# Ledger of designs, part 140: peptides against a protein of PDB entry 5IXI

Target 1, 141 residues: chain A of PDB entry 5IXI
Amino acid sequence: TPLLDASSLEYLFAQGQYDLVKCLAPIRDPKTEQDGHDIENECLGMAVLAISHYAMMKKMQLPELPKDISYKRYIPETLNKSIRQRNLLTRMRINNVFKDFLKEFNNKTICDSSVSTHDLKVKYLATLETLTKHYGAEIFE

## One batch from the design tools (peptide; made by RFdiffusion4, then SolubleMPNN)

Design b2_p30_8_s1 (from b2_p30_8, 17 letters changed)
Fold by OpenDDE base, seed 4:
Structure b2_p30_8_s1 (fold): chain B 141 residues (1-141), chain A 30 residues (1-30)
Amino acid sequence: as target 1 above (141 residues)
Amino acid sequence: SSAARLEKFTAELEKLHKKYSEKYIQALTS
């Protein structure tokens, strides 16, 4: 559990998103090719958390989100660049995987449970610490 | 409790994450 008050958590969540996207908190080096793919999917998961948090803050349901919503501005810029360099079919498949991930997450976790924006912030920051090289803010017990 | 809620959320998220990790790999290798 976090050792932070609400305002501090809000600040760290916002800063954490910025640090991840701008690569100020660089993602960890993959140990294997499979690990590399897992890291990429973790980044997409971070986008799911960030977008879901946004939707909850705006009291929006999934159908109310823009249909062209994308992971692109919620993942490390380096990864986004890498994905853009992949072939069209792969990019389309990645988009579909992400959209399905977001949909299922929102329907089963956000809409059907008592998950709060607080929970999303905590999970986001905790995952950020494991996903990146040296972020380790040590804000959790 | 808050702790119980967070634990349940974490478990559900991990289950979904594992599912879509496999789907992501499939997307890359197809």
Scores: peptide ipSAE 0.542, ipTM 0.894, DockQ to the pose 0.736
Fold by OpenDDE base, seed 2:
Structure b2_p30_8_s1 (fold): chain B 141 residues (1-141), chain A 30 residues (1-30)
Amino acid sequence: as target 1 above (141 residues)
Amino acid sequence: SSAARLEKFTAELEKLHKKYSEKYIQALTS
């Protein structure tokens, strides 16, 4: 694995977020229905990483984040559109799952200082490589 | 070390992802 300096990592992390959300780095095709759900949950996980990174950079705790914090701006736009087409109850449940995910992630990994912003960037990019089609091949090969 | 920290972080994330994958599926199928 190539070693990236701080500036390169920062750039790639920012660009990776943009590429994922704007579907410039499209998510991989699901092999099964279950795989599709796993992919969607992985996207929510990416949102957790992105939001947590934002909070850490701003030296904010989760309660200090906007009350309407959501995965919507941190997942592929195509997936966001798909979720919006689901019924209200399902969308509410998804939102609850995400909020619990974010909270538990923060409590288990961030609050005890076991995770740095550097770790989040590395994990985000590494996951992006596995989640999307042909992304980051030159970076992680 | 940084490498050890990252490995532990990865392991914790994998456990969490598995947990919430199940919760997500439950949310979709309920």
Scores: peptide ipSAE 0.547, ipTM 0.897, DockQ to the pose 0.757
Fold by OpenDDE base, seed 3:
Structure b2_p30_8_s1 (fold): chain B 141 residues (1-141), chain A 30 residues (1-30)
Amino acid sequence: as target 1 above (141 residues)
Amino acid sequence: SSAARLEKFTAELEKLHKKYSEKYIQALTS
């Protein structure tokens, strides 16, 4: 990954979140059904990174976050709509999977202070490049 | 170093992604 100055990294991280959610940086096409599910899980992972960054910036542990914290505002709007169309039981299970993912990630990052907000921004942008169709070539080349 | 931290972070995140990918599939198929 390239070295970015602090101001550029902050800007790109904010813009990247917006582009992913608003589908201005559309996610790549799945090669198989399993690949499609992997892409969806990667989007949930992006939500974990974004929420963890938010928590660290606010100096909050995960239990201190609002109860209504969810992946919904941190994933592509198209994927969010797709999940909403699935049955109630499936949506409940997806939510539980995400919450467990977030908790385990939080235990290994925020609680242990093993990862900085800088690291989260870098990883977010690097993942965004691989997850989307045409994002970030100018940044990482 | 920052490079070493990022490498370790990436490795741990890959393990988590694999683990929760399987859990996500179970959520969809159960």
Scores: peptide ipSAE 0.547, ipTM 0.898, DockQ to the pose 0.712
Fold by OpenDDE base, seed 5:
Order: structure tokens, then sequence, then C-alpha cells
Structure b2_p30_8_s1 (fold): chain B 141 residues (1-141), chain A 30 residues (1-30)
């Protein structure tokens, strides 16, 4: 596997976030309805990783983030549009699930472990590779 | 970074992802 230096990893991480949100790296097609739900939750997980990385880089605690922090800017725009078409109650539930996900991730993974920003970037890019079509195969070969 | 640390992080994240995958499905179907 190739060895990525810190600057290269930072660049790839930033570009990967952009590619995911703008659907330049489109998410894979679901194989089943359950797979579709797993893909959507994986996208929410990508938002959790991105937000947590931001917080760590800024040396901020989760409560210091905006109260209305949301997944909306961190998931594929196509998925965001799909979620917005769902009824209000469902959207509220999704938002609550995400907030709980982010909170528990921060507490039990970031705070309770030695996870670094480097680890988050690596995991983000690795997940991006499996979540999207044909993305970054050469990075982790 | 430590490979062992990254592996532990991955395992913890997988457990958490599984938990919230179930919660997400509940949010859609409840």
Amino acid sequence: as target 1 above (141 residues)
Amino acid sequence: SSAARLEKFTAELEKLHKKYSEKYIQALTS
C-alpha cells in the first residue's frame, strides 16, 4: 500500500469531502432496500467523521459547535434532497438519530480513545472508497 | 499513527455504526 504523507492526506481528505457532497464521487447503487438504508446511514456516518474532524482541528468540544449542527452539508446532495421529501416526523427522527450518533461518537470514540485527526482522515477516505463508485482504489491498494 | 490504534478505532466505529444503522431504520419505519 502507498504511504501518504500528512500534506497529501489532508488534501485528499478535503477533496474527498467535496467529491462526496457534490456527487462527483456518486454513492453506490443499493442492492436491496435494507442496503439502501445502510448506505444512507453510512452517509450520516461520514458527516459524523467530518464534523468530529473539524471539531478536533479547532480544538472544540461538541457543545461548542452550533446548536443546529446538521448532516445536511456533509452528505451527498442527492441524498439530502431525498430526505427533504420525507414527511416531517420522519425527518425529525432522522435528525435525532444523527445528533445521538454524533454525540455518542464524540464521547465514546474521540474522548474515550486516542483517536487522532489522522485516524479520522484515513477512515473517511477508506469508507468513501467503499461507499462510492470506483473512488480512490489506488489510494489503499 | 499506530496501526493497532487504527484497528481498535475501526472496530469501535463498526460497533457504533451497527447500532445507529438499526436506530436509523427504526426512524424510517416507526
Scores: peptide ipSAE 0.543, ipTM 0.895, DockQ to the pose 0.730

Design b2_p30_8_s2 (from b2_p30_8, 14 letters changed)
Fold by OpenDDE base, seed 4:
Structure b2_p30_8_s2 (fold): chain B 141 residues (1-141), chain A 30 residues (1-30)
Amino acid sequence: as target 1 above (141 residues)
Amino acid sequence: SSEERLAKFEAKYNEMLKKYSKKLTEALTS
């Protein structure tokens, strides 16, 4: 059973998002070039989780989301700066892949009500622990 | 159970993450 009640989990989720984006919970150092890419991919996945959670809380379906939805405000600021340094074509491709990821995720989980906001928060916090250097939170007993 | 539902969700998420990670890698190397 979960260690945290609903209110505590909500608080930790909100704080975790803030800590990740503001780099208060800095992402771990990559061990290899591929590990660096894996970290970046995980961060983009975190953005999918965060945006989907927002949509669910607002009872908003994917078609109601802005067409220009982006990962930018949902990933570490340092990573966002790094991505902005890449060429335009690469950034466009990243944006397209992200949008496709978000679309498929919402179609297969959110739209069919197979996932709850609780599930998203748990997965987000668990991934946050894996991605960051020292962040940790007990969720389950 | 709720735990089983969560596990199934996490599995689906991980599969999608893996799929789109490959696409992101292609985006970076193209």
Scores: peptide ipSAE 0.565, ipTM 0.905, DockQ to the pose 0.684
Fold by OpenDDE base, seed 1:
Formats: structure tokens, sequence, C-alpha cells
Structure b2_p30_8_s2 (fold): chain B 141 residues (1-141), chain A 30 residues (1-30)
């Protein structure tokens, strides 16, 4: 496993976010229906990590985040399209669950100062490697 | 240590992810 300096990690994290959202690093094919759900949930988790990282970098607390904060800009576009095909009520439920997830994550990790932006980037990239097709092999191999 | 901090964070994240994954799955399939 190569040593990643701060600059390299920052670059890879930024590029990884872009690649995931734009589907340049496509998510892996699900092995089962449940695996498909797990992949989608992991993607939403990735959104939590990304938003939290953004908040930390901007030195913002959760109440200071935009009221319309959502997963839409932080998940694969294909998944976002899939979610948009759901009815309004389902989409509202997803939004509520996501907001609760983000809130709890913020309160138990970010506000606790027990996590750094470094930790978020590492976890994000590690998860990205497992979620996508042959992405990041050179980083953690 | 940094390694210990990271491990603790990942454990918390994974636990929350597991918790909310159930809720998210239910929302997606409703």
Amino acid sequence: as target 1 above (141 residues)
Amino acid sequence: SSEERLAKFEAKYNEMLKKYSKKLTEALTS
C-alpha cells in the first residue's frame, strides 16, 4: 500500500467524488437484489461522508448547512435518476431518512471532534474502491 | 493514535450505516 501524502489524498478524494457522481467510476453490478440495496445504501452513506467533509472544511455546523441539503449531488447520477422515478411520498421518506442519518453522523462524529477530514477522505476512498468496478486498485493494493 | 482514531470512526460510521440502511431500504421499496 503506497503512502499517500496530504496533497495526493486531497486530489484523489476530489477526483473520486467527481468520478462517482458522474459515473466515470461506475458502481459494481449487484450480485443479488439485496446486494443492490446495499450498494444504494452505501452510496447514500458516501453522500453523508462527502457532505460532512464539506461542512468541516467550511467550518460549518449542521444548522448552518443549506436547508435543501440532499444526497442528489453526491450520489451516482444513475442512482439519482432511479430515485427520481419513485413516487413523491417515497422520495420524501428517503429524504427524511437521509437527513436523520446526516444529523446523527454529525452529532456523534463531527461535533464530537473524534473524526478529521483525513479520516473522512480515507473512508470515502476505501468505500469507493469496494463500490466501483476496478477503481482505486493502485491506491490500496 | 491516528490509527486508533480512524478505527473508532469507521466503527461508528459502519454502525450508523447499518442502522440507516434498513430504513433507507424500506423507503426505497415502499
Scores: peptide ipSAE 0.563, ipTM 0.905, DockQ to the pose 0.657
Fold by OpenDDE base, seed 2:
Structure b2_p30_8_s2 (fold): chain B 141 residues (1-141), chain A 30 residues (1-30)
Amino acid sequence: as target 1 above (141 residues)
Amino acid sequence: SSEERLAKFEAKYNEMLKKYSKKLTEALTS
């Protein structure tokens, strides 16, 4: 496993976010229906990581984030389109669960300084490798 | 150490992800 310096990690994290959202690094094909759900859940988790990283970089607390903060810009566009096709009630439920996840994540990791932006980038890229087709082979092999 | 911190963070994240994945799955399939 190659050691990444700070500059390389920053670049890969930024590029990885872009590639995931724009589907340039497409998510892997689900093997089962449950696997598909797991992939979607992981993508929403990735949104939590990305938003939290953004907040930390901007030195913003969770209450200072926009009230309409959402996963929409932090998940694959294909998944976002799929979610948008769900009925209003389902979308509201997804939003509520996501916000609760984000809140608990902030309270248990960011607020007590138990995680750094470096840690978030590492976890994000590691997860990205497992989620996408043939991505990250050069990084984590 | 840095590695210990990272491992602890990942454990916390995975625990939360597991917890909320159940809720998210229900929301996505409702």
Scores: peptide ipSAE 0.564, ipTM 0.906, DockQ to the pose 0.657
Fold by OpenDDE base, seed 5:
Structure b2_p30_8_s2 (fold): chain B 141 residues (1-141), chain A 30 residues (1-30)
Amino acid sequence: as target 1 above (141 residues)
Amino acid sequence: SSEERLAKFEAKYNEMLKKYSKKLTEALTS
């Protein structure tokens, strides 16, 4: 597998985000109810990666992000619609868990300078390949 | 090395993902 230069990786990362959210790269069908939950959790993780990458690129700390930051813009639109159909209490809990996840992730990785934007893009694209039906094309070994 | 840092990051991320996946499951079932 050929190595990707910085520009190529940046392009693929941006395109991958768009493809995931717009369902141009649709997520795989769940095999079980638990698999469905796993897919949802992975998508929420993708949102954490994307938001953290954005923050790093803008040289922003987590407190500088909007207080109402949400996963809604960073997950597949189909999944977002599914979550919206759940009751208010469940949605509130999901939001709280996500915010806690984002906070801990930034504190333990970004703030510790242990993770680069490069690492985030690689992990995002690798996860995207496993989450979606046909996306991949062996970008990474 | 960069590869070692990436591996460490991925391990940490996966662990957090597992942790919060459990919390999300609780949110769905509580």
Scores: peptide ipSAE 0.563, ipTM 0.905, DockQ to the pose 0.733

Design b2_p30_8_s3 (from b2_p30_8, 13 letters changed)
Fold by OpenDDE base, seed 5:
Formats: sequence, structure tokens, C-alpha cells
Structure b2_p30_8_s3 (fold): chain B 141 residues (1-141), chain A 30 residues (1-30)
Amino acid sequence: as target 1 above (141 residues)
Amino acid sequence: SSEERLAKFEKAYEELHKKYSKKYIEALTS
């Protein structure tokens, strides 16, 4: 299979984000309760990747991001609704976990390595393939 | 190479993701 050029990768990345959030590429069914939690955290990870990519593209540092930045726009709408149904304390904890995840990812992975926007797109799409039920696997060889 | 850098990034990300998977579970189970 031919290698993806930059423009193709950019398109697939944008489409992948849309498909994930709009549940056009639905997340896989959990095998266990713990697997369900892992899937939810995977979605949060997808949000971290997407936000970090956005920040890099805009040449923004993490402190320049809105303090109220949230995972809500970057995860499947169904999951977002599910999280909103949980009690306040749980939702607060989830938010803290996400914020810490984003912060540590930025500091220890983005800032301390030579990670590029290309790397983020590749990781995002690769994760999307494993996270969703039937997302095309032909993207990568 | 780009491939080597990507592999290193993926390893780091997976380790971090694993860490926060545990934190997420803790958040849900108190």
C-alpha cells in the first residue's frame, strides 16, 4: 500500500475526529466492566491527542489553553451523555483525571520529545482503529 | 528516523495512558 501523503493524513485525521465524536465510528463494546473503563479512558486519551495537536498547530503552549478546556467536544457524544449522568463527585474526579492527563502528556511527551503533529495524527488514527467497531484498517499497512 | 521517533512516542504514550487508566478507575470507584 502506498504511503499517505501529508494532505491525505490531514484529511483522515479530521474525518476521524468527526466520526468518533458523532458516533459514526462507534466505539467497541466492552468485554468487561473494567474493559468499559479502559475504553472510556481511551476516549479521554483521544481528546488529549486532539487537543495537543490543536495546540501545536496553533503554536500554543498548554498554559495558553483555556482553563476550562474539556474533553466533552472530543469524545463520543454517547459517552459524554453517559458521563453527565454520573454524580457530581465522579464527574469532578473525571475532569481532574483528564486535566492531569493532558498536562502530563504535554510536559513529558510533547515538550520532552520530538513529537510532531504528524505523530499525533498517526497515533490518533491508529487508536481509532482499535477503539471503534469497524473503522477501516486499510489506512495503515 | 521518523519511524523510530514515532515508536518512542507510542511507547511513552502507552505508558502514560496506562497510568491514567488506573487513575480513571480510581476516580470511578473512589
Scores: peptide ipSAE 0.598, ipTM 0.917, DockQ to the pose 0.805
Fold by OpenDDE base, seed 4:
Structure b2_p30_8_s3 (fold): chain B 141 residues (1-141), chain A 30 residues (1-30)
Amino acid sequence: as target 1 above (141 residues)
Amino acid sequence: SSEERLAKFEKAYEELHKKYSKKYIEALTS
């Protein structure tokens, strides 16, 4: 893979977030029920990466982020709708899982390692390519 | 190097992601 400069990486990261959330880069179809769960968890992971990147860029700790910042703004809109249609207990459990994921990621990775915003962007884009159907692929007509 | 740093981060993230993959499944099946 070609080396991306800082400006290019920043652009691709921003565009990738937009494409994922707006479903312009739709997530891949699940092969099994378990695969579907894995895909959803990957989306939550993407939210963790995105929020952590945001916090780092703003020089903020996680508790300092606005309360309205949740996974809902950082996952595909289709998945967000799907989650909203699930029963209250399930939604609460999902929220708890995400909150714990984000917190532990921050503590164990952001705080305890030398991870940079560059690393987060690279991981985000790499995961995005595996998560979506044809992201990064050229379409020929 | 940047490559070494990235590899270390990716390893840490994948381990954590696996952990919460299990937790997510538990959240859906409990």
Scores: peptide ipSAE 0.597, ipTM 0.917, DockQ to the pose 0.757
Fold by OpenDDE base, seed 3:
Structure b2_p30_8_s3 (fold): chain B 141 residues (1-141), chain A 30 residues (1-30)
Amino acid sequence: as target 1 above (141 residues)
Amino acid sequence: SSEERLAKFEKAYEELHKKYSKKYIEALTS
């Protein structure tokens, strides 16, 4: 595993978030409909990681986050547009799934396993490499 | 070690992700 100093990791994490959301690092093409759903859920997972990292950096617990916390600012803009085109009931269900995902992640992983902001950055960047078409820079081994 | 801690985190995350992948599909199809 190559050694990344703290400054380099912080920079790559910030740039990776920007590239994912702005679709500068486009997500990979699905091979099947099921694969497409898996890709979308991976994006929601990326939002969970990013929001949890934000909360930890601000020394906030999950209940202290804004009531209207959402995945919308943390997923690819193209996916966000696609979700907005789905019917109201589906969008509500997606929101509930995401909120439950975020809650359980915090309760069972962050609170119970001493996860650090460093771990979140590493997982985020590693997932980004597999999720996107051309981002795979093989930063980690 | 740092690597062991990261591996434990990754395992927990993958199990959780698998669980919510199923829930996400149910949200889309039900």
Scores: peptide ipSAE 0.599, ipTM 0.917, DockQ to the pose 0.778
Fold by OpenDDE base, seed 1:
Structure b2_p30_8_s3 (fold): chain B 141 residues (1-141), chain A 30 residues (1-30)
Amino acid sequence: as target 1 above (141 residues)
Amino acid sequence: SSEERLAKFEKAYEELHKKYSKKYIEALTS
């Protein structure tokens, strides 16, 4: 398998985020209703990875991030629209789940394992391949 | 090592994902 230099990986990571959000790399079809919910949570996980990467790059801790940090800019626009159509209580619950996810990820994954931004990019791209229909990168073949 | 760090990260992430997948479903169905 080929090795990517830092600049190439940075580019692919940025492009991958764009492709996911803009639905240029559409998420895969759910196999079941439960799988559909899992896919949505995977998207939230992608947001957690992306935000954590951003924070690390900016040398910011979670408490230093804006209080209104949200998954909205980091998930597929189609999913965001779907979530916005759900009732207020559900949306609030989703937001709470995400915030807790992000917090626990930071505490138990980034801090505990000293994960690098490189690791986050690799995980993001690898997950993107499994989450979307036809997105692929040679580095993971 | 870097490899060990990555493995630990991936394991932790998957465990958290599983946990919050359940929480997400609960958020939708409650």
Scores: peptide ipSAE 0.600, ipTM 0.918, DockQ to the pose 0.829

Design b2_p30_8_s4 (from b2_p30_8, 13 letters changed)
Fold by OpenDDE base, seed 3:
Structure b2_p30_8_s4 (fold): chain B 141 residues (1-141), chain A 30 residues (1-30)
Amino acid sequence: as target 1 above (141 residues)
Amino acid sequence: SFEERLAKFTKAYEEMLKEYSKKFTEALTS
């Protein structure tokens, strides 16, 4: 397993986020309806990783983040548009579930463990490789 | 080691993801 230097990892993480959100690295096609839901959930999970990384880099706790922080700027634009097409109640439920996920992740993983920004970048890029169609470059294998 | 630490973190993350995936699906289908 090759180890990337800090500078290379930082670059790849930044570029990976941009490529995912802008759909330059499109997510894979779902094989079933449930697979489609799994893909969406993975994207929302990646948003949790990205936001947590942002908070750690800014030396901020979750309560200090802007009140309008959400998954919207951290998931593929196509998925964001899909969610926006759902009714208000559904969107509110999704937002609440996401906030709960972010809170639990921060409390039990970030605050109560030795997880670093380095770990978050590695997990993000590894997930990105499995989630997208052509992005997999086997960076960590 | 780094790999052991990463594995532990990954396990915790995936367990949470599994839990909240059910909640997301419920939110979409309700």
Scores: peptide ipSAE 0.505, ipTM 0.893, DockQ to the pose 0.676
Fold by OpenDDE base, seed 5:
Structure b2_p30_8_s4 (fold): chain B 141 residues (1-141), chain A 30 residues (1-30)
Amino acid sequence: as target 1 above (141 residues)
Amino acid sequence: SFEERLAKFTKAYEEMLKEYSKKFTEALTS
């Protein structure tokens, strides 16, 4: 399989984000309750990847990110709605965990020059293929 | 190589995701 050029990868990455958030590429059905948690965690991880990619593209440091940055715009809308239905304490905990996750990962990607925006796109798209029901871009062999 | 770099990054990300997954689960169940 031919390697994707930069422009193609950029397009697929942008489209993939849109499809995930808008549920055009719906996430797979959980097999168990724990699997459901794993799916949510993967989605939140996807949000970290997307935000970190954004920060890198804009050459922004972690302190320059908005203080109220959240996963809400970077996860499936259905999942976001589900999270909003949980009690306040749970939502606060999730927010705190996400902020810590984003902080650590962002610091790692910024401080470690070995991680590129290309790497983030590849990991995002690869995860998207396994996370969603019908997403079959067949980007990677 | 790119493949080696990607493998290292993937490993690091998945380890971090595993760590925070536990924290997310705790947030949901506590």
Scores: peptide ipSAE 0.507, ipTM 0.893, DockQ to the pose 0.660
Fold by OpenDDE base, seed 4:
Structure b2_p30_8_s4 (fold): chain B 141 residues (1-141), chain A 30 residues (1-30)
Amino acid sequence: as target 1 above (141 residues)
Amino acid sequence: SFEERLAKFTKAYEEMLKEYSKKFTEALTS
């Protein structure tokens, strides 16, 4: 159960996004190759949460989202650099998968449910704590 | 309740993340 009130949660969510992207809260070291993939996938999931939160706050519908919407501004800069080092075809495929993920998430979870921006903040911060090194927000009791 | 709503959302998100994780991995290895 969250310990923080709405205003505190808003602050921590904003700060958490900044910390993740700027690598002030660095992602944990992978234990295996598969773990490395899991970490990357979690980061991309975080981007879906962040973008969906943005869309909800702006009261934007899915068709109103830019066609060139990208994960680049919503993932750790180190991961973004890593992806940019991959070949064009791979990057295009990642982009397509991400766009499909975002679309399905918004349709099935945001549009077809009572999910709120509050829920997204909670899930984002909870994931952030498990994904990063020594990130102690102590949000939940 | 909030807890029930959050649990439902979490389940849906994690299931979707699992699905698309496979697709991301496929994209990386293709």
Scores: peptide ipSAE 0.504, ipTM 0.893, DockQ to the pose 0.709
Fold by OpenDDE base, seed 1:
Parts: C-alpha cells; sequence; structure tokens
Structure b2_p30_8_s4 (fold): chain B 141 residues (1-141), chain A 30 residues (1-30)
C-alpha cells in the first residue's frame, strides 16, 4: 500500500464517503444470501467508522453524541431504502444493534483514545476498496 | 509504530464487527 499523506487521505476519505452513500461507488453484488448480509453488515460497520470519525473531529465524547444519531446518512442509499422497507420491529432491532456497536466502538476510539482519525480513514478506505465493485484500484492494490 | 497501531486497531474492529454482524443478521432476519 502506497504511503498517503494527511491531505490526500482527508480528500480520499471525504470523497469515499460521498461515493459510497450516493452509490457512485456501488457495493459489490452478493454471491449468496449470507454474502449479502455480510455486505450489509460491513456497510453498517463503515457507518460506525464514519460517525466515530465525525465525533472525534468534533471532539465529542460518547455522552455528547446525539441521541438520535443514525446510520441512515452513512450507508449506501440503496441499503437505506432496503432497510426502510423492513417492518418496524426489524428496524428497531437494527437501530438497537447499531447503537450498541457505536457505543462499544466509541469507548475504544474516543474514550480510550486507542484509535486516531488517521486510523479510521485508512480502515474506511480499505474496507471501501473491498466492498465496492471498482473503487480504490490505485489506493491499496 | 503506525503499522503496529493499525494492526491492533484492525484486529479489534474486526472482532467487534464479527460480534455485531451476528446480531445484525439476527435483527435482519427477524
Amino acid sequence: as target 1 above (141 residues)
Amino acid sequence: SFEERLAKFTKAYEEMLKEYSKKFTEALTS
């Protein structure tokens, strides 16, 4: 993996988030039903990374995170639409799992300060490269 | 080093992702 300076990573991270959410970098096609679930889970994980990065940049502690924080603006719009089509109980469960994931992760990233914003950007872009069909050819390959 | 820090972070994140992936799958299939 080539070395990227801070400015380059900042640009690529911002663009990568935009491309993923707007489906300009479409996620890969699932090979099986389980693969589809894995892709969705990875997207939700990326939402945790993105939100945590946002919180760190704003110097927000875990208790300061908005109570209504959601994955909706941090996952592919197609996936968000798919989730919205699920029944209320399923959506509630997804929200609860996501909030628990975000809470535990933020304890490690924000509270414990074991992770930097640089680390989050690298992991986000690396995951984006594996999740999408064609994105990131020159970044990590 | 950066590589060591990134490796530790990656391991921790992936472990959490595996854990919560099971919970997400349960939620999605409920």
Scores: peptide ipSAE 0.507, ipTM 0.894, DockQ to the pose 0.631

